# Peptides against a protein of PDB entry 3VA4: the designs that were tried, part 42

Target 1, 107 residues: chain A of PDB entry 3VA4
Amino acid sequence: EPIGQLRLFSGTHGPERDFPLYLGKNVVGRSPDCSVALPFPSISKQHAVIEISAWNKAPILQDCGSLNGTQIVKPPRVLPPGVSHRLRDQELILFADFPCQYHRLDV

## One batch from the design tools (peptide; aimed at target 1 I43 S44 K45 L67)

Design b2_p29_7 (made by RFdiffusion4)
Pose (drawn by RFdiffusion4):
Formats: structure tokens, C-alpha cells, sequence
Structure b2_p29_7 (pose): chain A 107 residues (1-107), chain P 29 residues (1-29)
């Protein structure tokens, strides 16, 4: 069962798309093989990874050296490539120009 | 231990190949 959710907000691309997040590596990228496939040209083929060790542990987000970056929206930060960031529930993240929100699920 | 190092290097090579493809696509645009 999914233990988290990545919400891609509605936009030019259409209504909101929700992606389940599971234990282990959840790769965010453009490739259809990615666990979270965001099929938009500005997204890197392997853009970022959300690693989840347990349902009761904070996911770790890392940028994989993406072209257009990964940012934390609030507080505003750029995530350097390869640096781990613990995701908080409801935290807003940008993958390139695409805003998303992480939600922890229950349990 | 050696098998683990090989697997890590293979993952790194795959990621770098994808980054090179992204850069080629960006340059073509």
C-alpha cells in the first residue's frame, strides 16, 4: 500500500495528478519508467528521488543533478544535487517549474 | 563488497547517461 502521495497541482497541463509513494526508492522523472512520471519536457529524465525507509520515517528527497533543479517552496530553498532533504507533511516542492505537494498517508 | 561497488557504479553510469541525453535535448531545442 502507498505510504505517501505526491500531488502534482493543476496547471497548463490539466487537472491535478496524484502519484502514490511507496517504501524504497521513488524516482521522479520524465521517463515513463519512473515511479513518479512527470512527462513534461522541462523535467529531467531522472530528476529526483524520494526515498522512504518506513511508514513512520520522513521521506528523503534528493535532486539527481536535474537541469532545471529542485526547490523547496517554503522556506524557499534550492536543493543542491545530492543533498538529502527530509520531507515534511504538506511540504510544497518544485521540480523544474512544476509545483507539487507531499502528503504522508496513514499507516 | 565488490558486487555492491559494481552495482553502485552501474547506477552512477546510467544516471550520467540520462543527464547527457537531457543536455543534448536542451541544446537541440
Amino acid sequence: as target 1 above (107 residues)
Amino acid sequence: SLEEEVEELEEEVHLLELRVEDLEEELSS

Design b2_p29_7_s1 (made by RFdiffusion4, then SolubleMPNN; from b2_p29_7, 18 letters changed)
Fold by OpenDDE base, seed 5:
Structure b2_p29_7_s1 (fold): chain B 107 residues (1-107), chain A 29 residues (1-29)
Amino acid sequence: as target 1 above (107 residues)
Amino acid sequence: SAEEEARRAAERARLEALRAEDRAEAAAA
């Protein structure tokens, strides 16, 4: 069962979409085989990774050296490639120019 | 709202990306 959820807010690209997050590495990227597939040109094939080691631990977000970057909205911060960021519940994230939100699910 | 805040941030990021692309093209010309 999913441990978390990544929500892509609606925009010019289309409607809102929700992606389940599981234990292990959840790759965010343009490639269709990514756990979180964002099929948009500005997204790198392997853009970022959300790693969940346990249901009761905060997920770790890392940018994978993406072209257009990964940012935290509040407080504003650009994530350097490979630097670990522990996600807070309801964390707002930008993958390139696509606004998303992480949500911890009840398990 | 959180969504509105994220959306505003995304718009800023998009503008910055476009400017970066323009600079890259200019530098490569």
Scores: peptide ipSAE 0.602, ipTM 0.873, DockQ to the pose 0.035
OpenDDE base, seeds 1, 2, 3, 4: peptide ipSAE 0.596, 0.600, 0.597, 0.585; ipTM 0.871, 0.873, 0.871, 0.866

Design b2_p29_7_s2 (made by RFdiffusion4, then SolubleMPNN; from b2_p29_7, 19 letters changed)
Fold by OpenDDE base, seed 3:
Structure b2_p29_7_s2 (fold): chain B 107 residues (1-107), chain A 29 residues (1-29)
Amino acid sequence: as target 1 above (107 residues)
Amino acid sequence: EEELRKQLEEERRRLEEARREDLAEAAAA
């Protein structure tokens, strides 16, 4: 059923974790009720959102006005709040200082 | 399977190394 996946790489916080992404809005944030719950102080309660409108369309990533920002790693880019960024498969993302990777699932 | 396990571990290593390189590049620029 999941259309995509967001991988949180291992680090000082602990081991690698994979979060399923579904149709609609997948909220990334510190709040435990977020689709992608990252329970770390540097992550905003509602940090960002990954919206998937269809399996054959690129997901849209938006920063939600987070304190410590959302960045694309390569090429380097800080995402201004509310500005749409179309995610590429295997794209590396920083939520605050936490490196993640988006992966499209073949469903 | 042993061979499959080895292949997966090697792939994970390569991905981790690439990630470190990309993160270092981003931090330097």
Scores: peptide ipSAE 0.091, ipTM 0.595, DockQ to the pose 0.021
OpenDDE base, seeds 1, 2, 4, 5: peptide ipSAE 0.088, 0.066, 0.061, 0.054; ipTM 0.606, 0.585, 0.582, 0.571

Design b2_p29_7_s3 (made by RFdiffusion4, then SolubleMPNN; from b2_p29_7, 16 letters changed)
Fold by OpenDDE base, seed 2:
Structure b2_p29_7_s3 (fold): chain B 107 residues (1-107), chain A 29 residues (1-29)
Amino acid sequence: as target 1 above (107 residues)
Amino acid sequence: MEEEERKEREEKEELERLREEDREEAAAA
């Protein structure tokens, strides 16, 4: 059962997509093996990771040294590689130039 | 602990390889 969800907003790339997030590491990247597969050239094969240690704890987002970076929208912030960022519910994230939103699921 | 350290090293090496591939692919695009 998914504990969270990452929403990729609709854009020039196509329609909105929702990705379930589970306990453990949820890798975000262009590689099809990623839990959150974003098949776009500007996304690194392993771009970032969202780690969820427990259903009642905020996930941790880390950029994996991606080429085009990971950013938080509010407040605006570029995430340094390998530095943990605790995701707030409804957090808006940019993976490269792709806007996403994390939200916790009521499970 | 030693197995964990080995795993972390392998993951780091894999990530470094993937980054190199990413850079090469980006340069070729």
Scores: peptide ipSAE 0.603, ipTM 0.873, DockQ to the pose 0.908
OpenDDE base, seeds 1, 3, 4, 5: peptide ipSAE 0.603, 0.602, 0.595, 0.602; ipTM 0.873, 0.872, 0.869, 0.872

Design b2_p29_7_s4 (made by RFdiffusion4, then SolubleMPNN; from b2_p29_7, 19 letters changed)
Fold by OpenDDE base, seed 3:
Structure b2_p29_7_s4 (fold): chain B 107 residues (1-107), chain A 29 residues (1-29)
Amino acid sequence: as target 1 above (107 residues)
Amino acid sequence: SAEAAAEAEAERKALQAAREEDLAEAAAR
């Protein structure tokens, strides 16, 4: 069962979409094989990864050397490739120019 | 939430203004 969620907000691309996040590595990318598949040209095939080690621990977000980057919105921060960022509940993230939000689920 | 989306969109807009996207290169990476 999912222990987290990544929400892609609605935009010119279409309506809002929610992606379940599970224990282990959740890859974000354009590739259809990604756990969080974002089929947009500005998203890298393997763009970023959200790793969840336990339900009671904050997930780790890393950019995978994406072309158009991964950024935290508040406070603003560009994530250097491979640098671990511990996600807070309700944290806002930009993958390229696509706004998303991480949400911890109650399990 | 609507507020969260608005905040994220505002940041996106600011970043887009300063970013030059190469979609041809984006297809390769």
Scores: peptide ipSAE 0.102, ipTM 0.657, DockQ to the pose 0.083
OpenDDE base, seeds 1, 2, 4, 5: peptide ipSAE 0.024, 0.064, 0.077, 0.062; ipTM 0.516, 0.653, 0.638, 0.657

Design b2_p29_8 (made by RFdiffusion4)
Pose (drawn by RFdiffusion4):
Structure b2_p29_8 (pose): chain A 107 residues (1-107), chain P 29 residues (1-29)
Amino acid sequence: as target 1 above (107 residues)
Amino acid sequence: HSATREQYEALLEAGKFEEANALWDKLLD
């Protein structure tokens, strides 16, 4: 069962898309093979990874050296490539120009 | 900009079009 959710907000691309997040590596990228496939040209083929060790542990987000970056929306931050960031529930993230929101599920 | 994007733009400014294209293909093509 999914233990988290990545919400891709509505936009030019259409209505909101929700992606389940599971224990283990959840790769965010443009490739259809990615666990979270965001099929938009500004997204890197392997853009970021969300790693989840347990349902009761904070996911770790890392940028994988993406071209257009990964940012935390609030507080505003750029995530350097390879630096771990613990995700908080309801935290807003940008993958390139695409805003998303992480939600922890229950349980 | 991301560090990768800044590297890519520096390659274009230096005229290193082959390296810049290789980096583009790796990440977006």

Design b2_p29_8_s1 (made by RFdiffusion4, then SolubleMPNN; from b2_p29_8, 15 letters changed)
Fold by OpenDDE base, seed 3:
Structure b2_p29_8_s1 (fold): chain B 107 residues (1-107), chain A 29 residues (1-29)
Amino acid sequence: as target 1 above (107 residues)
Amino acid sequence: MSETKKRIEALLAAGDYAAAQALLDELLG
C-alpha cells in the first residue's frame, strides 16, 4: 500500500504525473527502474531519495549528489547532498527545474 | 531569488502552473 504520493506538475514535458511512495527508499531519478522515474536529461540517473520509515513519521528527502540539485520552495533552500530533510505534507520540491509536491495518503 | 521562489510556491498552490514555470525560467536564467 502506498504511504504517500509525489506529484509532478504539468509543464512543457507533458501532463501531471502522480507517483506512489512506499515504505522504505523511493529513489527519484532518470533511470527507468527508479520508484519515481523522471525521464528528463536534467535529472540525474539517481537524483534523490525519499525514505519512509513508518506511516506516522515524516519522510526523509536527500539529494544524492545530483548534477542540477534538489531544492525546497518554501522556505527556499538548496539541499546539500546527503543531508536529511524532513518532508512536510504538501511540501513543494524542485528536482532540477521540475516542480513536484509531496503529500501523505490517508492510510 | 528567495522572493521568486515564494512567488512560484504561491502560483503552484493556486494551480497556475504556466505562470509558475515562467517565473522558474526567469529564476534559472
Scores: peptide ipSAE 0.074, ipTM 0.646, DockQ to the pose 0.034
OpenDDE base, seeds 1, 2, 4, 5: peptide ipSAE 0.054, 0.063, 0.059, 0.072; ipTM 0.618, 0.619, 0.625, 0.656

Design b2_p29_8_s2 (made by RFdiffusion4, then SolubleMPNN; from b2_p29_8, 14 letters changed)
Fold by OpenDDE base, seed 2:
Parts: C-alpha cells; sequence; structure tokens
Structure b2_p29_8_s2 (fold): chain B 107 residues (1-107), chain A 29 residues (1-29)
C-alpha cells in the first residue's frame, strides 16, 4: 500500500505521471527498475532516494551524487550528496530540471 | 491537463513560486 506519491508535472518530455511511494527506499533515477523511473538523459541512473521509515514520519530525500543535482524549490536549496532532507507535504522538488511534487497520502 | 495544471507549470517556469504553491494547493487540496 502506498503511503506517499511523487508527481512529475507535464512538460516537453510528456504528460504528468504519478509514482507511488512505499515504506523503505524509493529510488529515483533513469534506470527502469527504479521505483520512480524517470527515463531522461539528464537524470542519473540512480539519482536520488526517498526513504520512508513509517507512515507517520516525514520521508527523507537524499541525492545520490547525481550529475545534475536535486533541489528543493521553495525555499530554494541544492541538496549535497548524501545529506538528509525531510520532505514536507506538497513540497516541490527538482530532479535535474524536472519539477516534481511530493504528496503524503492519507491511509 | 486542466487549466489549473497548465497555469501551475507556467508559474513554475517563471519562478513565481508563491503563486505556484497557491495553485498547487487548489489543484491537490
Amino acid sequence: as target 1 above (107 residues)
Amino acid sequence: MSETQRRLEALLAAGRLDEAQALLDRLLG
């Protein structure tokens, strides 16, 4: 059962896509076996990870040493590799230049 | 996509983050 969601907004790459997030590590990356598979050349094969330890705790986002980076949009912050960032509900994230939104699900 | 979605993406592209957040709240509740 998903306890969160990552939405990739529409753009020149195509339509909006929603990715379910589960307990444990949800890898964001270009590789097709990633939980959040973003098959775009500017995304690293393993770009970032969203780790959810419990349904009632904020997920932790970490960049995995990606080439083009991971950023929080508001307030603006570039995430250094391996540094933990606690995601807030409705938070806007850039993986490379792809805008996404984290949403906590009520389960 | 909805008109709201299109406007949200336009605001993000323009760096108008406060307005983008307001529309996001309307879009997703």
Scores: peptide ipSAE 0.129, ipTM 0.715, DockQ to the pose 0.022
OpenDDE base, seeds 1, 3, 4, 5: peptide ipSAE 0.081, 0.068, 0.103, 0.074; ipTM 0.652, 0.636, 0.678, 0.658; seed 1 fails the geometry check

Design b2_p29_8_s3 (made by RFdiffusion4, then SolubleMPNN; from b2_p29_8, 13 letters changed)
Fold by OpenDDE base, seed 2:
Structure b2_p29_8_s3 (fold): chain B 107 residues (1-107), chain A 29 residues (1-29)
Amino acid sequence: as target 1 above (107 residues)
Amino acid sequence: MSETQREYEALLAAGRLEEARALRERLLE
């Protein structure tokens, strides 16, 4: 069962979508094979990865060398490729220009 | 948190992405 959630906020692309996150690697990307499939041209095929090693540990976000980058909103910063970032609950993330939010689920 | 940051997050939550985008560049400077 999912232990986290990634929310894609609504916008010109369409309505809000919630993606379940599971133990292991949750790949974010344009490819339909991704756990978090964001079918938008500005998203790389394999854009980023959210890895959850345990239900009681913060997920790790890494940019996979995406073309248009992965950014944290607060405090604002661009994530260098391959650098681990621990996600806080309710963390706001930009994948390219798409705003998302991580949410920890009760398990 | 700055006023700009608060406004940015509020815009995101409301789905007003174009306006949020305009503020993002200032926040990332």
Scores: peptide ipSAE 0.108, ipTM 0.644, DockQ to the pose 0.031
OpenDDE base, seeds 1, 3, 4, 5: peptide ipSAE 0.096, 0.095, 0.102, 0.101; ipTM 0.633, 0.623, 0.629, 0.640; seed 5 fails the geometry check

Design b2_p29_8_s4 (made by RFdiffusion4, then SolubleMPNN; from b2_p29_8, 16 letters changed)
Fold by OpenDDE base, seed 3:
Structure b2_p29_8_s4 (fold): chain B 107 residues (1-107), chain A 29 residues (1-29)
Amino acid sequence: as target 1 above (107 residues)
Amino acid sequence: MSETQQRYQALLAEGRLDEAQALRRRLLE
């Protein structure tokens, strides 16, 4: 069962998409085999990772040394590669220039 | 979805791209 969700907002790339997040490592990247596959040139093949250790613990987001970066929107913060960021429910994230939102599911 | 997000998506669906882009910036503020 999914424990979280990552929403990609609609834009010039196409419609809104929701990606389920599970226990363990959820890789965000351009590669098709990523848990969160964002097939866009500005996204690195392995861009970032969202790790969920338990349903009742906040996920950890890390940038994987992406070319175009990972940012938290509020408050604005560029995530240094490999540095852990604990995600809050409904947190807004930029992977390169693609706005996304994390949502915790109640399971 | 927030009200702002709903309006943003509606603008895109209507082809009002300039207005959609302006509203997108507000979503990221």
Scores: peptide ipSAE 0.106, ipTM 0.659, DockQ to the pose 0.024
OpenDDE base, seeds 1, 2, 4, 5: peptide ipSAE 0.040, 0.053, 0.103, 0.083; ipTM 0.596, 0.612, 0.657, 0.638; seed 2 fails the geometry check

## One batch from the design tools (peptide; aimed at target 1 K45)

Design b2_p30_3 (made by RFdiffusion4)
Pose (drawn by RFdiffusion4):
Structure b2_p30_3 (pose): chain A 107 residues (1-107), chain P 30 residues (1-30)
Amino acid sequence: as target 1 above (107 residues)
Amino acid sequence: LEKLEEWLETARTLGDHEQAEKLEELIEEL
């Protein structure tokens, strides 16, 4: 069962798309092989990874050296490549120019 | 450094030349 959710907000690309997040590595990228496939040209083929060790542990987000970056929306931050960031529930993230929101699920 | 090297090999495998170049530069800077 999914233990989290990545919401890609509605935009030029159409209505909101929700992606389940599971225990283990959840790769965010453009490649259709990615656990979270965002098939937009500005997303890197391997853009970021969300690693989840348990349903009761905060996911760790890292940018994988993406071209257009990964940012935390609030407080505003750029995530340097390879630096771990613990995701909070309802935290807004940008992958390139695409805003998303992480939600922890129950349980 | 190890993570950058791993991601570089992944970028090369995916044929992502621009991202591979960026990762090489980051590795050299380190």

Design b2_p30_3_s1 (made by RFdiffusion4, then SolubleMPNN; from b2_p30_3, 15 letters changed)
Fold by OpenDDE base, seed 1:
Structure b2_p30_3_s1 (fold): chain B 107 residues (1-107), chain A 30 residues (1-30)
Amino acid sequence: as target 1 above (107 residues)
Amino acid sequence: REFLEAQLKVAEALGDEETAAKLRELLAKL
């Protein structure tokens, strides 16, 4: 059962997409094997990771040394590679230039 | 610039006009 959701907003790439997030590591990246597969050239094969633990359920976002970075929208912040960022519900995230939003599911 | 444009897109999608307006302003100053 998914604990969270990552929404990719619609854009020139296509329509909105929702990705379920589960316990453990949810890799965000261009590779199709990623939990959150963003098949776009500006996204690194393994761009970032959203890790959800059983005892916290608040996801930890880390950039994996991506080429084009991971940023938080509000307040604006560029995430240094490997630095943990606790995601808040409804957090707005940029993977490269792709806007996404994290949603915590009530489970 | 790309970062701000992406932020603007989000703000507009969410209907956050206040943020959108600020972002448009910032973009205009680049």
Scores: peptide ipSAE 0.130, ipTM 0.671, DockQ to the pose 0.026
OpenDDE base, seeds 2, 3, 4, 5: peptide ipSAE 0.127, 0.121, 0.128, 0.100; ipTM 0.675, 0.658, 0.667, 0.698

Design b2_p30_3_s2 (made by RFdiffusion4, then SolubleMPNN; from b2_p30_3, 17 letters changed)
Fold by OpenDDE base, seed 2:
Structure b2_p30_3_s2 (fold): chain B 107 residues (1-107), chain A 30 residues (1-30)
Amino acid sequence: as target 1 above (107 residues)
Amino acid sequence: AAFLEAQLAVKRALGDEATAAKLEALLAAL
């Protein structure tokens, strides 16, 4: 059922966590009702969104005007709020300073 | 990647060695 996965790497905050991503909007944020709930102070309540329109299309990542930003690692890029970024498989993302990785699942 | 290197330095300076190790591994893979 999930189309993709967002992995939060382990750290001082705790162990690694894998979040399933589905068709539609997957909100990344501190609020517990987010699809990708990252309960950390440096994460905005509604930090970013990963939108998946189809199983065979790259997801779109947008920062939602977060306080501490959303960045792509390779190549390095700070995402302006509301600007679409197409996620590549295995792409490394920083939400604030939390390293994550997107993984496309075979559906 | 200058940004990733900067993040690594910050995490080490803050004493978050767990995250620093992850970032170092990521850098090695780039």
Scores: peptide ipSAE 0.114, ipTM 0.682, DockQ to the pose 0.029
OpenDDE base, seeds 1, 3, 4, 5: peptide ipSAE 0.076, 0.073, 0.097, 0.109; ipTM 0.622, 0.621, 0.664, 0.681

Design b2_p30_3_s3 (made by RFdiffusion4, then SolubleMPNN; from b2_p30_3, 17 letters changed)
Fold by OpenDDE base, seed 2:
Order: structure tokens, then sequence, then C-alpha cells
Structure b2_p30_3_s3 (fold): chain B 107 residues (1-107), chain A 30 residues (1-30)
């Protein structure tokens, strides 16, 4: 059962998409094998990872040394590769230039 | 609008002039 959700907002790439997030490592990347598959050239094959250790703990976001970076929108912060960032509910994230939002599910 | 501005900042930081220009146009149109 999903514990969280990552929403990709609509844009020139297409409509909004919601990706379920599960316990463990949820890889964000261009590769179709990623939990959060973002098939766009500016996204690295393995761009970032969202790790969820428990239903009642904040997920940890890490950039995986992506080419175009991972950023928190508000407040603004560029994530250095491998540095842990605790996601807050409703956190706004840029993977490269793609705006996303993390949502904690009530499970 | 916040997301567009953030995307613009990213494009500018990366030196992606084409993307930056497009985003500026979008921002101006809203």
Amino acid sequence: as target 1 above (107 residues)
Amino acid sequence: MEFLRAQLAVAEALGDAATAARLRELIAAL
C-alpha cells in the first residue's frame, strides 16, 4: 500500500500524473524501471531517491548526482548529491525543471 | 507562477537560454 504520493504538475509535457510512493527506496528518474518514471531528456536515468522508512516518518529525498539537479522550491534550496532532505507534507520539488509535489497519504 | 519562476531560475543557472526565454514568455502571458 502506498504511503505517499508524488504529483507531477501538468505542463507542456502533458497532463498531471500521480506516482505512489512505498516503503523503501523510490527512485525518480528517466529510466522506465524507476518507481517515479519521468521520461524526459533533462531527467537523469537515476535522478533522485525518496526513501520512506515508516508510515509515520518523513521521507528522505536525496539527489543521486543528477545532471540538472534537484531543488526544493519553497523555501528555495538546491540539494547537493547524496545529502538527505526530509520531505514535509506538500513539499514542492523541482527535478530538473519539472515541478512536483510530495503528499503524505493518510494510511 | 511560483513554479514557473523556479523553473526560470533553473534554466538560467544551467545556461539554457531557449528554455529561459520560453518561461519568460509564459510568465509574461499570465
Scores: peptide ipSAE 0.053, ipTM 0.595, DockQ to the pose 0.031
OpenDDE base, seeds 1, 3, 4, 5: peptide ipSAE 0.038, 0.035, 0.042, 0.033; ipTM 0.602, 0.589, 0.611, 0.587

Design b2_p30_3_s4 (made by RFdiffusion4, then SolubleMPNN; from b2_p30_3, 18 letters changed)
Fold by OpenDDE base, seed 5:
Structure b2_p30_3_s4 (fold): chain B 107 residues (1-107), chain A 30 residues (1-30)
Amino acid sequence: as target 1 above (107 residues)
Amino acid sequence: AEFLRRQLAVAEALGDEATAARLRELLAAL
């Protein structure tokens, strides 16, 4: 059962996509093996990771040394590689130039 | 929201109107 969701907003790439997030490491990347597969050239094969240690704890986002970066929108912040960022519900994230939003599910 | 503004400028420069429109919506929601 998913305990979180990552929403990729619509764009020229296509419609909005919702990716379920589970306990453990949810890798965000261009590789089709990623939990959150973003098959776009500007996304690194392993771009970032969202780690959920427990259903009642905030996920931790880390950039994995991506080429085009991971950024938080509010407040604005570029995430240095490997630095843990606690995700807040409804947090807006840029993976490269792709806007996404984390949503905590009620489970 | 400086990052969104930069992305909006990029989308507009590239003619990616769908992305530009979405970014404008996000900016309005902040």
Scores: peptide ipSAE 0.138, ipTM 0.702, DockQ to the pose 0.029
OpenDDE base, seeds 1, 2, 3, 4: peptide ipSAE 0.106, 0.067, 0.061, 0.061; ipTM 0.649, 0.623, 0.615, 0.621; seed 1 fails the geometry check

Design b2_p30_4 (made by RFdiffusion4)
Pose (drawn by RFdiffusion4):
Structure b2_p30_4 (pose): chain A 107 residues (1-107), chain P 30 residues (1-30)
Amino acid sequence: as target 1 above (107 residues)
Amino acid sequence: LEEQLEELESLYESGHLTEEEYEHFRAELL
């Protein structure tokens, strides 16, 4: 069962798309093979990874050297490539120009 | 539309997109 959710907000691309997040590596990228496939040209083929060790542990987000970056929206931050960031519930993230929100599920 | 095409071209020239991906996104845009 999914233990988290990545919400890609509605936009030019259409209504909101929701992606389940599971224990282990959840790769965010353009490739259809990615666990979270955001099929938009500005997203890197392998853009970021969300690693979840347990349902009761904070996911770790890292940028995989993406071209257009990964940012935390609030507080505003750029995530340097390879640096771990613990995700908080409801935290807003930008992958390139695409805003998303992480939600922890229950349980 | 022109700005989106320039963006696709810039992404292709930077090596972010392959030729097949550039043509795919360009066809969807048009």

Design b2_p30_4_s1 (made by RFdiffusion4, then SolubleMPNN; from b2_p30_4, 10 letters changed)
Fold by OpenDDE base, seed 2:
Structure b2_p30_4_s1 (fold): chain B 107 residues (1-107), chain A 30 residues (1-30)
Amino acid sequence: as target 1 above (107 residues)
Amino acid sequence: LEAKIAELERLYESGHLSEEEYEEYLARLL
C-alpha cells in the first residue's frame, strides 16, 4: 500500500489529483509509464524522482534534468539537477509550473 | 544532549523538520 501521497492542485489543467507514493523510486513525468504521470507538455518525460527508502523516512526528491525545472515553494528554491532534497510533510513543490504537495501517510 | 540531538534527527528524517530547521536547532544545542 502507499506510504506517501503527492497531490496535484486543481488548475487550468483540470481538477485536483492524488498520486500514491510507494517504497522505491516514484518517477514524476509526462510519460504515462511514470508513477506520477503528469501528461502536460511542459513536464519532461522523466522530470523528477521521489525516492522513499522506508515508511518512517523522509522521501528524497531529485530533479532529473528537466527542461522547466523543479522548485520548492517555501522558501523559494530551484533544485539543481541530481541534487537531493529531503521532503518534509506537506511540502509544496512546483514541477514546471504545476503546484503539488507531498503528504506523509500514517501506515 | 545526545538525546536531544537524536530527537532532532528523528524529526528531520520523519519529515517534521526541514533541513534548514534541523540545522538551526542543532546549532542552538551545540
Scores: peptide ipSAE 0.302, ipTM 0.756, DockQ to the pose 0.014
OpenDDE base, seeds 1, 3, 4, 5: peptide ipSAE 0.286, 0.207, 0.278, 0.029; ipTM 0.821, 0.680, 0.819, 0.542

Design b2_p30_4_s2 (made by RFdiffusion4, then SolubleMPNN; from b2_p30_4, 8 letters changed)
Fold by OpenDDE base, seed 4:
Structure b2_p30_4_s2 (fold): chain B 107 residues (1-107), chain A 30 residues (1-30)
Amino acid sequence: as target 1 above (107 residues)
Amino acid sequence: LEEKLKELEELYKSGHLTEEEYEEYKAKLL
């Protein structure tokens, strides 16, 4: 059922966690009702969104005007709020300072 | 992998990551 996966790497914050990504909007944020709930103070309540369309399984990442930003690691880039970024498989992302990796599932 | 590490290093050099964060993230890739 999930189209992709977002992995939060382990760190001082705690253990590794994997979040399934589905068709539609997958909100990344501190709020517990987010699809990707990152309950950390530096994460905005609604930090970013990963949207996956039925006709295009490649996710679109957008920062939602977060306080501490969303960054792509390769190549290094801070995402301006509302600007669409097409995620590639295995892409590394920083939500604030939390390293994550997107993985496209074979569906 | 080499590219990822290089880009991670550049991110660190640009001040987007602390030294601790850089080393921790680097360790996850290796």
Scores: peptide ipSAE 0.087, ipTM 0.649, DockQ to the pose 0.045
OpenDDE base, seeds 1, 2, 3, 5: peptide ipSAE 0.076, 0.047, 0.036, 0.042; ipTM 0.645, 0.604, 0.597, 0.609; seeds 2, 3 fail the geometry check

Design b2_p30_4_s3 (made by RFdiffusion4, then SolubleMPNN; from b2_p30_4, 12 letters changed)
Fold by OpenDDE base, seed 3:
Structure b2_p30_4_s3 (fold): chain B 107 residues (1-107), chain A 30 residues (1-30)
Amino acid sequence: as target 1 above (107 residues)
Amino acid sequence: LEAQIKELEELYNSGHLSEEEYQEYLKKLL
């Protein structure tokens, strides 16, 4: 059962897509085997990871040493590789230049 | 007051508050 959701906003790449997030590590990357597969050249094969340890705890986002970076939008912050960032509900995230939003699902 | 702080911490830990919001509310309570 999904604990969260990562929304990729619509853009020139195509329509909006919603990716379910589960307990454990949810890898964000260009590789099709990633939990959140973003098949775009500017996304690293393994770009970042969203780790959810429990349903009642905020997920942790880490950049995996991506080429084009991972950023939080409000307030703006570039995430250094491997540094943990606690995701709040409705957090706006840039993977490279692709805007996404994390949403907590109530379970 | 302790109950209020506990509730605030729970909201923070679950991801309903940003770091800035959490700190601001703590400042008002303490």
Scores: peptide ipSAE 0.275, ipTM 0.726, DockQ to the pose 0.014
OpenDDE base, seeds 1, 2, 4, 5: peptide ipSAE 0.047, 0.239, 0.050, 0.282; ipTM 0.599, 0.707, 0.605, 0.742; seed 5 fails the geometry check

Design b2_p30_4_s4 (made by RFdiffusion4, then SolubleMPNN; from b2_p30_4, 10 letters changed)
Fold by OpenDDE base, seed 2:
Structure b2_p30_4_s4 (fold): chain B 107 residues (1-107), chain A 30 residues (1-30)
Amino acid sequence: as target 1 above (107 residues)
Amino acid sequence: LEAKIKELEALYESGHLTKEEYEEYLAKLL
């Protein structure tokens, strides 16, 4: 059962998409085998990772050395590669130029 | 860069960002 959700907001790329997040590592990237597959040129094959160690702990977001970066929207921050960022519920994230939102599921 | 700004504007217009937060992000981005 999913513990979280990553929402890709609608845009020129297409409609909104929701990706379930599970315990362990949820890889965000352009590669189709990623847990969160974002098939867009500006997204790195393995762009970032959202790691959920427990249902009652904040997920950890890390950029994987992506070409176009990972940013937190508010407060604004570019995430250095490999540096852990604890996701807050409703966190707004830019993977390259694609705005997303993390949502904690009440399970 | 322009793509990021456009998406940021959309977040602002959709109510996910206040005007101040939008401007703050722009200042950091530029």
Scores: peptide ipSAE 0.470, ipTM 0.887, DockQ to the pose 0.033
OpenDDE base, seeds 1, 3, 4, 5: peptide ipSAE 0.294, 0.461, 0.308, 0.455; ipTM 0.820, 0.883, 0.829, 0.883

